# Ledger of designs, part 52: peptides against a protein of PDB entry 8BZL

Target 1, 228 residues: chain A of PDB entry 8BZL
Amino acid sequence: SYDRAITVFSPDGHLFQVEYAQEAVKKGSTAVGVRGRDIVVLGVEKKSVAKLQDERTVRKICALDDNVCMAFAGLTADARIVINRARVECQSHRLTVEDPVTVEYITRYIASLKQRYTQSNGRRPFGISALIVGFDFDGTPRLYQTDPSGTYHAWKANAIGRGAKSVREFLEKNYTDEAIETDDLTIKLVIKALLEVVQSGGKNIELAVMRRDQSLKILNPEEIEKYV
Target 2, 242 residues: chain B of PDB entry 8BZL
Amino acid sequence: SRRYDSRTTIFSPEGRLYQVEYAMEAIGHAGTCLGILANDGVLLAAERRNIHKLLDEVFFSEKIYKLNEDMACSVAGITSDANVLTNELRLIAQRYLLQYQEPIPCEQLVTALCDIKQAYTQFGGKRPFGVSLLYIGWDKHYGFQLYQSDPSGNYGGWKATCIGNNSAAAVSMLKQDYKEGEMTLKSALALAIKVLNKTMDVSKLSAEKVEIATLTRENGKTVIRVLKQKEVEQLIKKHEEE

## One batch from the design tools (peptide; made by RFdiffusion4, then SolubleMPNN)

Design b1_p11_3_s4 (from b1_p11_3, 4 letters changed)
Fold by OpenDDE base, seed 5:
Order: structure tokens, then C-alpha cells, then sequence
Structure b1_p11_3_s4 (fold): chain B 228 residues (1-228), chain C 242 residues (1-242), chain A 11 residues (1-11)
């Protein structure tokens, strides 16, 4: 059967392994990204960490560089590979071009990597989607999404993972210029969006914020509760 | 023949990697291994299943392997796969030492192997390793550490955990009895015996069926010690008296 | 459980 082969076209033009990789993404916990005026915010559903597990080893949000961070949904091990490659590219870019990457650049890099794994012999697609946020060197906030296929687009707001549909519907209704007028409102929007799919409020949400000319900040639970 | 070489672990229609799941299933049938992190050390305890009287070399540690001066691991799953991975761990550690003139940090060693494991789930002509590992170690960054990795290339740090047969029950017991911040190596050893006694498919726990290794720091040096049979016997006896 | 471990593969 074509669905049991490496990534090849079916007679009807489908790449089943890519489609199935997208299903793997849906098994991941929900991640949300929102671009504000001078802020980018990532929110993720906290998976219940096992009581005896070290929390430092569980990260759904990671920095790619000082000006770029990423949230992912899907296979954790696959994500680690992509993250590492992206980090190396960010550093390489700084060395060769003498400027940090643009958010679009690093997104394109990740997308190209993913695409290659959909076309190369002896490789399966990456089972991850990613929300990539950050600031370009000109101070412009950016949000991009990439999928297992290697496609990518710029967004004002988007979501990935198991609750993505519901969150996107919420964002489509509630994302307005007024809703992102301030940093606090932008953060509030992300929290409200996540609450559409996350039970028990702020305790199950992790938020990361990047403001213009500032490093990635992960909000503690107390800070999150202030917005609830 | 070429068609088989180009095949890799593939996604199911539901986005599952069944070969990875099957590897994990295989590990569930392996002997029990548990790890416990204490304030003053970390330990591995493993079930010894192959007690053949005719084995010439009494392997002091069938399932526990020293990786370097600061790390050890235990394995659950396919023995041949385990041997490959443990050798690779040693090589990675040595290469790092040679390159940087310092021991590899514990998590970096774990991650390096996990990247290999992941590759075997993504690249053609390969199957997942049928092995889960527990890692114990010490480094200057995080002190005593315990990690677990599975066939997918996923890993995590733990205060206490278990792999292999009856691991779920063991983990449940560990959750109940593990006291964060108050765990001494002595208490950890007692806990290990308690858990093994309940989770091993044996009528009575005996020292010959249990391997225990401890990792401690003495005078600024890491000491990895496999407990002698007599020491294990004493631990078992103490447990039976309680 | 094995199921929980399988679920842990996805984040």
C-alpha cells in the first residue's frame, strides 16, 4: 500500500506520510502564537508533568536565538532535531552575515529542512508543526507557522496541536487591533485563547513573551494569574 | 532488496510510529530497572534474570554499565541493542573528553544517544532500538542526576523512575514513597528493595536476582560502586524485618 | 502504563 511506503505520491496525488505526520502534530498539546504591536507571545498547554519528573527537561517553548523563539506540537524527539539545526543556523548566520536572522529567514530554513525530509529517500517527514516568533533587526514583530510538509506562512495569530481548531476560531473572532493595542491585552488574548481548550485555568498554561529589544521571558504562574 | 533498504519507520494514518511503540512493548517484558535520586547520591537497581550456574564469568553487573568515571546506566530491552548503545555512550563520552579535556555533562551524553535513537526512527533501512536506558551521573552543572530514555529518542530527568517489567506499578510505588528533599541514599536503597520486592515476578527477593549500583561523591571524586551480594542480602533482610 | 509512555512521545 502507498501509505506504508516512504513518502511517495499516491495515484490520486496525495503524500500520505506528510498527511499522517500532520496527524501526529494533532496529538501534541496546543500551542498558540500572537503577534502584538511591540510584543510576540507564545502560549502552550502544559502537559501534566509526572510527579517525579524534572521539569527542566520538559520544554515546549525554546529559544532559537536571542531574537527568535519557537513552540512546537508533535513528536518531541523530532522537535529536538529541528531546534538544534535551527540554533546552529542562527549562529552561523550571525557569523557569516554579521546580523541575526530574520524570523522569516529561520522559518524558511526550518521549512526547507522539513520539505527535504518529505522528498529524500529513506526519510520520513518530521512529525512536528512549529510556531516561530520574534523580532527582526528593524524591530518588527513576526509570527510564522510551519508544518510537516515544509509549508510556512506569516500570521497575525495562529495555533497548532490538538486544540488548534478551536483556538483559531477564537482568534479569528477576537483578534482585532484593539485587542492587541497593549502588551497586556496581547497577553490576555493568548490566555483567553488557550482557555478555550485548557481546563483548570492558568495553572495549565505556560506563557512566553518577547518584547522589542528584550529577551524571551517565561512567565511564572503568579504572573499568568494576574491576567486571568 | 533495494526496497527494504529505503524503508524507514513510517507514520500510521493516525500519526503513530508503530515500530517505536512495539519496541516499547518489547521493553515492557524485560527485567525491571529502577533509578532513584538522593541528596547524597543516585542509584540503579536492576533485576538479574540470567542466573545460569554454568556461566563461567560471574558478570558482577549484567544490566548496569559504567560509562565513564562520572556516569553509569542500566538497560531494559534487547541485549544486543543494549550493547551497541552502551558502547556508543562510552565512545561519545571519550570523544568529548578528548576534544574538550573535561568530562561530558550528563545530559549532553544522554542527548547525544537520544539523537542516535531518533535517527533510527526516521532514516531508512533502520529499526528503532528495542532498549530503554536509565542513566545516573554527576557533573558540576547539576550534581547528581537521573535520566530515562526510550526508543523514540525522547528523554527526561527524574527523581525516581522505572523501566521494564511492571514499571507502571513500580512508578506508582515510587510516587507514593519518594519524599522530595529528604531522600538519603540509604533510604533510597531501602525504597529500591521495597519496590523490587513487589514488582519482580519472584516468590522471594534474593540477592542473586538483584543488581544495585550507587554513585556518590567522595573527596571531590565520583565513586561508582556495585553492591556486593552480601550487602544486598542485608538490605533484603532489613526489609523483611520491617 | 505503556499507553502513557506512548502518549509522552508527543508534546
Amino acid sequence: as target 1 above (228 residues)
Amino acid sequence: as target 2 above (242 residues)
Amino acid sequence: SLEERIESLYE
Scores: peptide ipSAE 0.385, ipTM 0.785, DockQ to the pose 0.869
Fold by OpenDDE base, seed 1:
Structure b1_p11_3_s4 (fold): chain B 228 residues (1-228), chain C 242 residues (1-242), chain A 11 residues (1-11)
Amino acid sequence: as target 1 above (228 residues)
Amino acid sequence: as target 2 above (242 residues)
Amino acid sequence: SLEERIESLYE
C-alpha cells in the first residue's frame, strides 16, 4: 500500500520527511561540541527545568560507554531509543571484539540506524541530530555529528539545535590552535560559543568534559562559572 | 497543510508531529489527575467522572491502577488505550520480577512503556496512544518517586504534577504551594484537595467524584492504599474549614 | 499549558 510509504522521494528528488525531521532538530535546544588536543567537551543549553521537575530525568548529555558520550537535539523520545541501542551496541562490541568501540564505529552504527529509518516502509525518520564525542583506544579525541538522514562527519567543532548557526559562526571565527591549547581554554571556548545563544549566563549551560584516560565529568554550575 | 494533520507518524514541514499534539489536546479534556511526592510517601488524586447509578460493578478505582506491589498509576485520556497500557505495565513488571527475582525499578518500568508509546509515533499504520500517565512508586534506588509520561513517549520525574483537564492551572497552583523538603503526606493530601477543588469544573467538591491513593512504606514494605470515601470526605471538610 | 508541553517534546 502506497499509503504506508512515509519517506519517499518527491518529484524533484527531495526526501521531505528527512528534511522535516531536520526541522524538528532545529526546535531542540542548542548543543555544541569541541575537540581539543587531549579533551573533548560537550555543552548544551539547559531548558528551564520546571520548578517541580526532577533534574535527574532531564538529560541532554548521555554516556554511551566509558569512552563515548553523546548530546542530541530534537525529539527527546526518539533520542532515548537511539541512545539505548547505541549503549547495547557498545556493550556487545566489548563482548565480541574484546575492545571498546571507536567513536567512529559507534557513530557509524547510529548513522546506519537512522538511515534505515529513512528507507524502511512504515517508519518515519528519527527527529534528532547528535554530537558524539570520545576517545579512541589510542587516545585520539574525536567529535562526530549525525543528522536524521543518517549522514555523519568528523568535526573539530560543531553545533546542533535552534542556535546552531550562530554557534557555528562563532566557532568558525574563534576555533584556533591557540584557543584549544589547554583543556581550560577548550572549555572556555565551548562556554563562549554557547553564550552566543544562551540567555542568563552559566546557569543555563550544562557541560560535559572527557579527558584522555579519564571518565566523563559533568561540571557543576560553580565549576562552569569559573570559566565565564 | 491539513495533509499532515491527518496522517499518523509523519513530520509536518515545521518538524511537528501533529498526531502527538492532537493526542495531547484530547487528554486535556480528560478528567484531572494529580500526583504529589512527599517525604514519607507519594499520592495520586484523580477525578471520577463515570458515576452512574446503574453500574453493577462498584469500581473502587476507575482511574488509579495498581501495577505491582511497589507501583501504581493514574491515567488521563482514552479509556481503551489506558487499559492496554496499564495491562502492558503489569506484564512488563511481572516479566522483570520473574527474570531477575526482584521488583523492576520504577524508572525502568516507566521507560519501558514510554518506548512503546514512542514506537506508536514512529511506525506507520499506528496512531499515538491518547493517554498520559502519572506513576507513583518506591524502589531501593531512589525511594519514593513520581513520574509523568505523555503520548510522545517522553517522561519526567516530578515532585508534583497534573495531567488532564485544567492541568496547567493545577501545575501553577502546585508550584506556588509545594514546599520542597517540607512536604508530608498529610500536607500533600491537603494540597491535592485544594488543587482539585479549584481545577475541577464542579460547584462543590465531593468525595464521590475524587479518587485518592497513597503509597507509603511500613515495616520495610510498600503499602498502596486507596482512601475510603469517608476519608476523602474528611479531607474535603477540613479544606472547607480552612 | 499545552504549548509548554508540546515544547517539552523537543530537547
Scores: peptide ipSAE 0.361, ipTM 0.759, DockQ to the pose 0.859
Fold by OpenDDE base, seed 3:
Structure b1_p11_3_s4 (fold): chain B 228 residues (1-228), chain C 242 residues (1-242), chain A 11 residues (1-11)
Amino acid sequence: as target 1 above (228 residues)
Amino acid sequence: as target 2 above (242 residues)
Amino acid sequence: SLEERIESLYE
């Protein structure tokens, strides 16, 4: 008998392992996503890379497909599993449906995966939240968030990780049509939002930008400084 | 019996995986393993703790394992777990070779095992592997590479790193002495001896207590070589003279 | 340190 404690409700109707997984997410560095008019932007707090560590192997933002990228907060190893499965699904969808996934579709897939791990005996929940951004085939920019519970929602802007509360408060105040009127303004909004929780300015920020009909672009530090 | 089968690594109220953390703690008590990336090669250096005179076969390598023609690894932690994981690495590498008719890229092999490690932290009836690994390898994509993985299934690429006993001190020393862009295999070997001499809880470093393997490229082929005891002695002697 | 390694598990 697998430890049923993982998948059982408390007397008060709580799934403790899911709640605890959410606490794991809070241990992760901050990630922010913003949907602009014709752009989606992901920003993440860079964790200080150890002096002798290869930066190539430290990625908090990843592509799921040509039209979809994801940032996560929480357990890195768990994230890798989710990312890999999502990538496979994206490719499978292209083969079977002959179109790329919609951002909502792949989000739902990830959410369903997470949900199964909250209900399956002998499995703990994934200790990650994710911000999933991209463009649908019709050119519509999308932003979704998923939690360890398997819930997902569409957002104009959102944040996850340790500084998420402060970032969300900033976004609630500053996300306006004027603030996202241009691509540059949208990028600036993300940077400003991250600066609420990130110390030492632009050097500790990683930004990924996806514009309509363009591939994911990771901005270099020099490019980020132009927006600071 | 059933109680153990039902146990799964679970989150604490604070979002921690204590079984993973405890596995990492256990590894901290294991023999020291070092990895150093150089411009012309990569090396592993490991502490030999079990020198038993009654061992029938001088295990050529207690802690360093050849995985395929292009990769090797060293292990710190539970020996039985290490054996399982090293065997799995070999199987993964061979299956890939069979399927694609080319050697598995280094990082792909590392990630494949890390996915297994992660699974043992998430699925019921399983415990985390009490093992950290250092991987050295060469592939056509990234050349010489050094990776570290832990019980969580997390991994990273490194220029130099250490696992096992006194790993923190070793890493500190490596940070001080590692010269980026100027590291030759020769200098890396010297650095390895220097660090081991300071981190191993022995009065005097001896060749019998150290395993060293180098991975180089010769004539377009990867060469994995375990240093002979005499070679290690020479390295130690050279260090003592400095 | 071990603590640093544990912290590195979360990104």
Scores: peptide ipSAE 0.396, ipTM 0.793, DockQ to the pose 0.845

Design b1_p11_3_s4 (from b1_p11_3, 4 letters changed)
Fold by OpenDDE base, seed 4:
Structure b1_p11_3_s4 (fold): chain B 228 residues (1-228), chain C 242 residues (1-242), chain A 11 residues (1-11)
Amino acid sequence: as target 1 above (228 residues)
Amino acid sequence: as target 2 above (242 residues)
Amino acid sequence: SLEERIESLYE
């Protein structure tokens, strides 16, 4: 069966394992990214943390470097591998080039990594998509998305995971220059987008904000409620 | 080449890794292991299933393994897989110690093993490990810690959790009775006995069928102690009197 | 439940 072959094209030109990996992504909770004028915002649906689980160990949003953050959807263990590889690359880049990575650079690195796992026998694709946000050294905000195939694109706004379709539809309608005119409006846009798929309001949303020349800030629930 | 593809864990059309799920199912049939985090310590409690009187080497602990001076783990699943993973944990911890001249942080050790587990779900010619682990430890960063890992390479920190047979029921009981912020090691031990008594498929809980280890701090040192059978008997007796 | 654990594999 062609669907069981890791690196073999189907007669109709499909890479089934890549497509199936994309289905794995859809099992993940929703993540949204929005690029503002001087801000990038990541929002994620908080999965109901099991009672007695330490919240510290449940992270959908992580820093890759001081200037780059990532949210993912899909297999958590796979994500950890990608994150670690990306972090190492970010550090290596700083050492060798003496500058932090551009958001595009690290995205391309991750994409290439994923792509290799689609073409190598004996490796299944990564079951994750990622939203990568940050600032280039020149202060330009960036948002990229990667999928299991190793493709990547720059976006103004995008979403991944279970509710991604609905969120994207919302963003397509509501992402305007006016909607991102200020940092606060940009944050509000992300929240509104997530509320399309998240039940019970702001309590189930995690937001991370990165402003120009600032570190990643994770908003607390009280801060989020101010935007609802 | 084709033979290797058939042996690689692959995605189903729905995006599922069935081999990982099946490994998790297999673990569900293994002996029960509990972990409970307290303010003044952390404990593991595990079901002993293989009590063969004729075993020459009384393994003091069948399911609980000391990893280093600051960490221990319990295992549910395939014994051979467990042995491999516990040895690997010890090696990782030792290498870290040699390299940095300090003990490996608890989460780093867990993560290192989880990366190995994950690799066995992604690379050809490998099957997932049929093992879940509970880790207890202390480090200077987070103090007392309890972690759980599964065949996927996923892990999480817990205040209390259970793996193996009847783990779902055990977790439910833990959720009901665990008092956040007020859990002493003494109360944790009592809770462990309570949960095991209800979840183990035995008519009567006996000390012979239960292994308990505690991890505490004494005079700035970590102390890992496996409870003596008499101590476990006392805990059981106390529970029966309540 | 096992189902919950399986679901936890995805984030």
Scores: peptide ipSAE 0.413, ipTM 0.805, DockQ to the pose 0.840; fails the geometry check

Design b1_p11_4_s1 (from b1_p11_4, 4 letters changed)
Fold by OpenDDE base, seed 1:
Structure b1_p11_4_s1 (fold): chain B 228 residues (1-228), chain C 242 residues (1-242), chain A 11 residues (1-11)
Amino acid sequence: as target 1 above (228 residues)
Amino acid sequence: as target 2 above (242 residues)
Amino acid sequence: SRDAYADSLYD
């Protein structure tokens, strides 16, 4: 009998493998997403890059397309699989529909992928949550979150990973229309939120900014320090 | 706890993949492999454990494998698993060459294998590969490169790293002695010998117990060379004199 | 350390 990875219901209706995958997410470093008025911002806790490690190969924020980027928390290798499939879908959509994906569309695609891995015999759930941000073709900024179960929701602001609870509590208190009145204020909000859980200040933060009709920009450490 | 330990592709209550962790533990008992990136090349150094006098074929390279003209790897872990993965690497590289009429970029080859490794951690009826790899290569995009991959399908680029037995101690030594921007291949070779001498559980380092390969560029071509025993002896001798 | 390996799996 092949010992198949089986995601099955417990007698009380729990999918334990999905719940345990959510625990895997909590082992990941913190990521935060905030939707501003005309900006979306992703911030992540940088895992301590070993002195001899190439920073190029350590990416927690990835572009899915020109108008969409994603941060994840959880199993790095699992994330790579999801990212690759999402990128392929974004390109396929451009070829077949002749328009870029909406943020909701690609989120739904990722969510569906995750869901299938919760129901397919012989597969374990993906051990990742994702924050997906971007702009729709009409210029509307979007933020979505997905979890290992394949659920997804739209958010104004959210966080995933180890420090997510503290970051969410901060965002619930501090996310106001005034706090996102400008792009700079929105960026500042993300940084402040991350600083609730990130040690050693701005050196351990990576920020990605996408403005309306602009490409994804990863802020350098000097740019981040301007907001601290 | 034990019920999750025995299943190949199941999360523990704490979100851990124990079979992946156990595969990594198994690799810790394998022979030491080092990789060091220099300005003018990249090298692999590996412990040779199987010195059996009755071996008919002197495999000059037990742990270092040429993948294509621009890449080589070393392996730590289960030999049979390593053979499967190294063959797959060669196939991937060859298919890419045939499809695109150019050599596969180093990182793309690494990621392709890492996706396979990852799959063996997620699909039922499979166990993780009990193998970590170091990859050395050159491509036109990033020049000389060093990568490490593990049973999880995770990988990273490195200036210097170690896998296998006493890898943590080796990495610590590399971190102390590696000088960014100033590392020549000659210095890298000396550093490799220094680290191996301290990390291998041998009273005296000998050339028969060490395999070293260098990857350099000569006249616009990649040259992968396994050092001769005499060359390794000279490196060891130089280290003993210091 | 086994714990060091576990930490390397997650980002």
Scores: peptide ipSAE 0.250, ipTM 0.680, DockQ to the pose 0.779
Fold by OpenDDE base, seed 3:
Structure b1_p11_4_s1 (fold): chain B 228 residues (1-228), chain C 242 residues (1-242), chain A 11 residues (1-11)
Amino acid sequence: as target 1 above (228 residues)
Amino acid sequence: as target 2 above (242 residues)
Amino acid sequence: SRDAYADSLYD
């Protein structure tokens, strides 16, 4: 029964609130991440911004640090909390360790935070999954996914949100070394993957690209159309 | 301990937070609040429902609150919750000012409160606040700004928006009549009256039932002004003549 | 109305 106000085990060993939080993630717009050779790409299904809404306040892709960015699916307000904590940790790490976080480190931090919210008294799980991409200090591109349970894994490519299944199926078929041979091909792969679930082509896609030794770049619609 | 557990906002099997949705439903029954961003200012217009003759006239506004010298907000929803949140906004703004010796940026104040709202949707023993807010402000970073926040802790920036009763209809009208890049504060005031006249469940719009505040810049300072009843009457009269 | 609000909670 969802009437349990805390995350507890069912008799069969399920954490229903965690599973239900995963259902919340499925209500989110689709996000996809792909690791290329020297590039990481995040693509998201752009939610139609209401007329008169300021677009700057509607972002599904955010920087956590100069070398790490994140896309999420699920509860927007929950995501903001996670993002803020992750940003603080990234800065703290730079101050204390004198190096940027590795993508794995910050993913593990986020995962640990999520896990605590599945076990702490009087807290519900975060209703978000995240794709975390970036570069380690050694220049290695990384992609991680984390879910409401606090689990995390490294991926070559993955997707989250409402269309994730279809996108993953596409990626499983089309992610090859040839498909990611160049930065442009990697970007094209992300776009093609999103087009499995996004209607009206490139107009409803937001793309973020991080290349080796470069800052995060959000592609404008015109740039996206060049890849379609 | 167990008492807190029984009232925690939890996920439904479908991944919904019903307590948040119910809080939003409650706001739908509250008086209408409008916000409109103009090139030369920003305004809030709110329905005043509590017109009681015995109310002390010293009240600044029923629904519009000054937060600091550069920001104000309007509220739709549970009055007691609104009072708590508006007080918290003032405290956050003041703490920031003390810490940094400059006014808090508008969006930072909004997000700080939204983080509190979110917490009340996630932590045990707490219910969501039954309040949506419109924020108007000015800062050196983005100039004039309008924000909306809801019980979930979600927020967004707007050129024009509405919360409370008949908000969907109001937003539709705003979408039709709002002219991007050409909106003056004067035209925004006229638009506010037009929309309120259509969305308020009253036979005749009167100045006593409408609160309007404007935020402008004069001589490098923010000026927040609540319109006098006579000024509102003139706006209504002008609308009736068109 | 309610469904539109519910959908607004998710991204």
Scores: peptide ipSAE 0.325, ipTM 0.755, DockQ to the pose 0.723
Fold by OpenDDE base, seed 2:
Structure b1_p11_4_s1 (fold): chain B 228 residues (1-228), chain C 242 residues (1-242), chain A 11 residues (1-11)
Amino acid sequence: as target 1 above (228 residues)
Amino acid sequence: as target 2 above (242 residues)
Amino acid sequence: SRDAYADSLYD
């Protein structure tokens, strides 16, 4: 039988395919996002790159536009589809509205895309969560999270992936105005949060920072070690 | 639960896509394909299994496909699926050339196909393609390149890798013997023969059972060459003498 | 192993 109805309600009101897609997210490596005063920071657990693999092709953090970047956890191939759609929308928005997207706008777009895949016949949910960070045109730093259901919320700090629970618990305790008072302190907070779940210290962490009116910057390992 | 492995590609309770995993398992039974990146070129080496004396047409290449002037691929998995995907690759490359009046960058061609593969894992009424591919190519952006893609639509760039039968063992051997920064095409060819000799489920490696293609740059042009049987014989002979 | 392939799907 053509299983057209992939995502359906259970008798008790659960969307099992969405819940199971959330389990797929938990199989992904940890990503963390923190909103500072004038900075947004993404940190990710580096997936162990196989010997002889080109590291260039292993990316967990990507730019969606000049003012927006995203980290994901879950199915890599699914993430690529979402990223590509988001990039196209960012460009389309620039053409039609003549302004860059707000971080909320592109998050809502991604969330809507995900939601449609939970309700469309013959489609399974996306097996990814995303942390979307950036700056609005007014210079306000933003952090959003999306999940497989298409739900999204704004956050001060959040985490996704296999170690997300521990990282969130750390952030709940340690995210204070003092802890994000400077860009450097914000970066340190992200690193400390990731170190709760990442083994072998800073060498297994990738960090990306976006400052106001600046493009995404990926920190090199030496830069990361300064904060450890 | 068998409920999640017998239907269209859906998530298991633990977040697994069993149909994708099963497609990957099917590829493990296919003939071995190797790819090795060198400083001065890139190669594919593939096991040739279908040697029928009664075949009327000698196909020069059973497992290695030219995609355009700058790219080739090898396939491991279901032959019919492979034919569909290789044709699609050619079409994508040609459409790009027509639209932009320049060859498609290697990674863009790979990703375009990977998006198709991914779609077949997400849309109902479709099964994953039971095919992994190795891609070799050259472009002005990254020079010589080697990529691997799987049924999930995932891909990666590699210095050396293997798909198909005994791929794990082959990868282990490649990890041991591949010398980063020092790999010439000549040494890569020798390494390919060495690995195939150990990983192919054959009593003796012969030139009739191996296809090798090299991609090089000559006078500012990409040259894709399938090695002649005699050339492969010489490589095998050299390996046996060492 | 099949498990290694499964793990390769996720980042």
Scores: peptide ipSAE 0.260, ipTM 0.688, DockQ to the pose 0.763

Design b1_p11_4_s1 (from b1_p11_4, 4 letters changed)
Fold by OpenDDE base, seed 5:
Structure b1_p11_4_s1 (fold): chain B 228 residues (1-228), chain C 242 residues (1-242), chain A 11 residues (1-11)
Amino acid sequence: as target 1 above (228 residues)
Amino acid sequence: as target 2 above (242 residues)
Amino acid sequence: SRDAYADSLYD
């Protein structure tokens, strides 16, 4: 029955549902991640919140654990499922291994979850990409990206969502050792990268910063304006 | 294009989930449901379309459901789907209470149902629920709350919102008239009547066609009350005099 | 509109 075989190969060897899930990601607002020397920064384009909507219920950046956070682009409801699974795995790892997850480990877990949804009968792919940032227990800052296919790679900087191409082009030109020499410069790089696609400046940007041995900090609008 | 419309919820070439969008379209044809958050309470107002003369005058709310002592919801969309989801909400709330010996936080109940809705958009052999819900509640964490959820499993908190027929027009009116920080339950009730009078496809707003529930706190307890027809009549009359 | 709801699915 065609209702069971959701993701199948085309005659040309394509997984159309995975490719179309990648198109769903492009409908999401832009997210950018940058790895600095001793900092990781996530920046996202703020979606226009309706005047009567509670902003606390709209989050594009979330903590997976104390040492790991994630930004996503694509289907919000799909993202919630992935986030919850990842959080459970982070806690499970702490219980079983007695150490926090590495950023690579949790990325691989998320990637494996996504991959299974591309191969399992009766499941469609997740319509999300994610930027996963954090610190390993050795203090090394990490940035990973994963897509609907379940592929993942480590990055110095990357972007996802509707403006990802323009942001990546900016980062390819401007990501240098000098540009990330300090925490402040790294934050500035993220803001400048987002401003390539975000209209109306710092008011439409949300920034999250994780420094070595520190918890995730979401910057307030006033803090963001200092970097603009 | 039609191939993506008729099968299990799959992505279109453009990354759209047409079955979810079609479920939302079905909700647009349902009776209007409105929610308004006030400083001293929260309310639901719903259009009652099936006034069958032969229905026993047991004024059971057709569209407003008590979920637990601290929460209620209204539904717009397919009635059978709504019944399944409202029952599931009650079960989730009860299981939480039994497990933790405290009422489920409002957002957690909403999220639990939204995860179910999402699953029906991702797993084969399932169709999305053709239902949107408005949730009203109180908990010790956030006080009075109003939430909206849709067939995708997405949800959000609101100060005021509307689902169902003419919801876009209703939301526009709410944006104009909602006074942030100054909204009393009394003012919210008046606003609800005003919006329903303009958005319902009826020649004249009558109390028999409107269901209203309020959620308040009295003596440290949540009180969920469905307004009597006479009370709704008074609200309508007051609006007509203004 | 249907399109406005469709856009609400994505963040």
Scores: peptide ipSAE 0.267, ipTM 0.693, DockQ to the pose 0.736; fails the geometry check

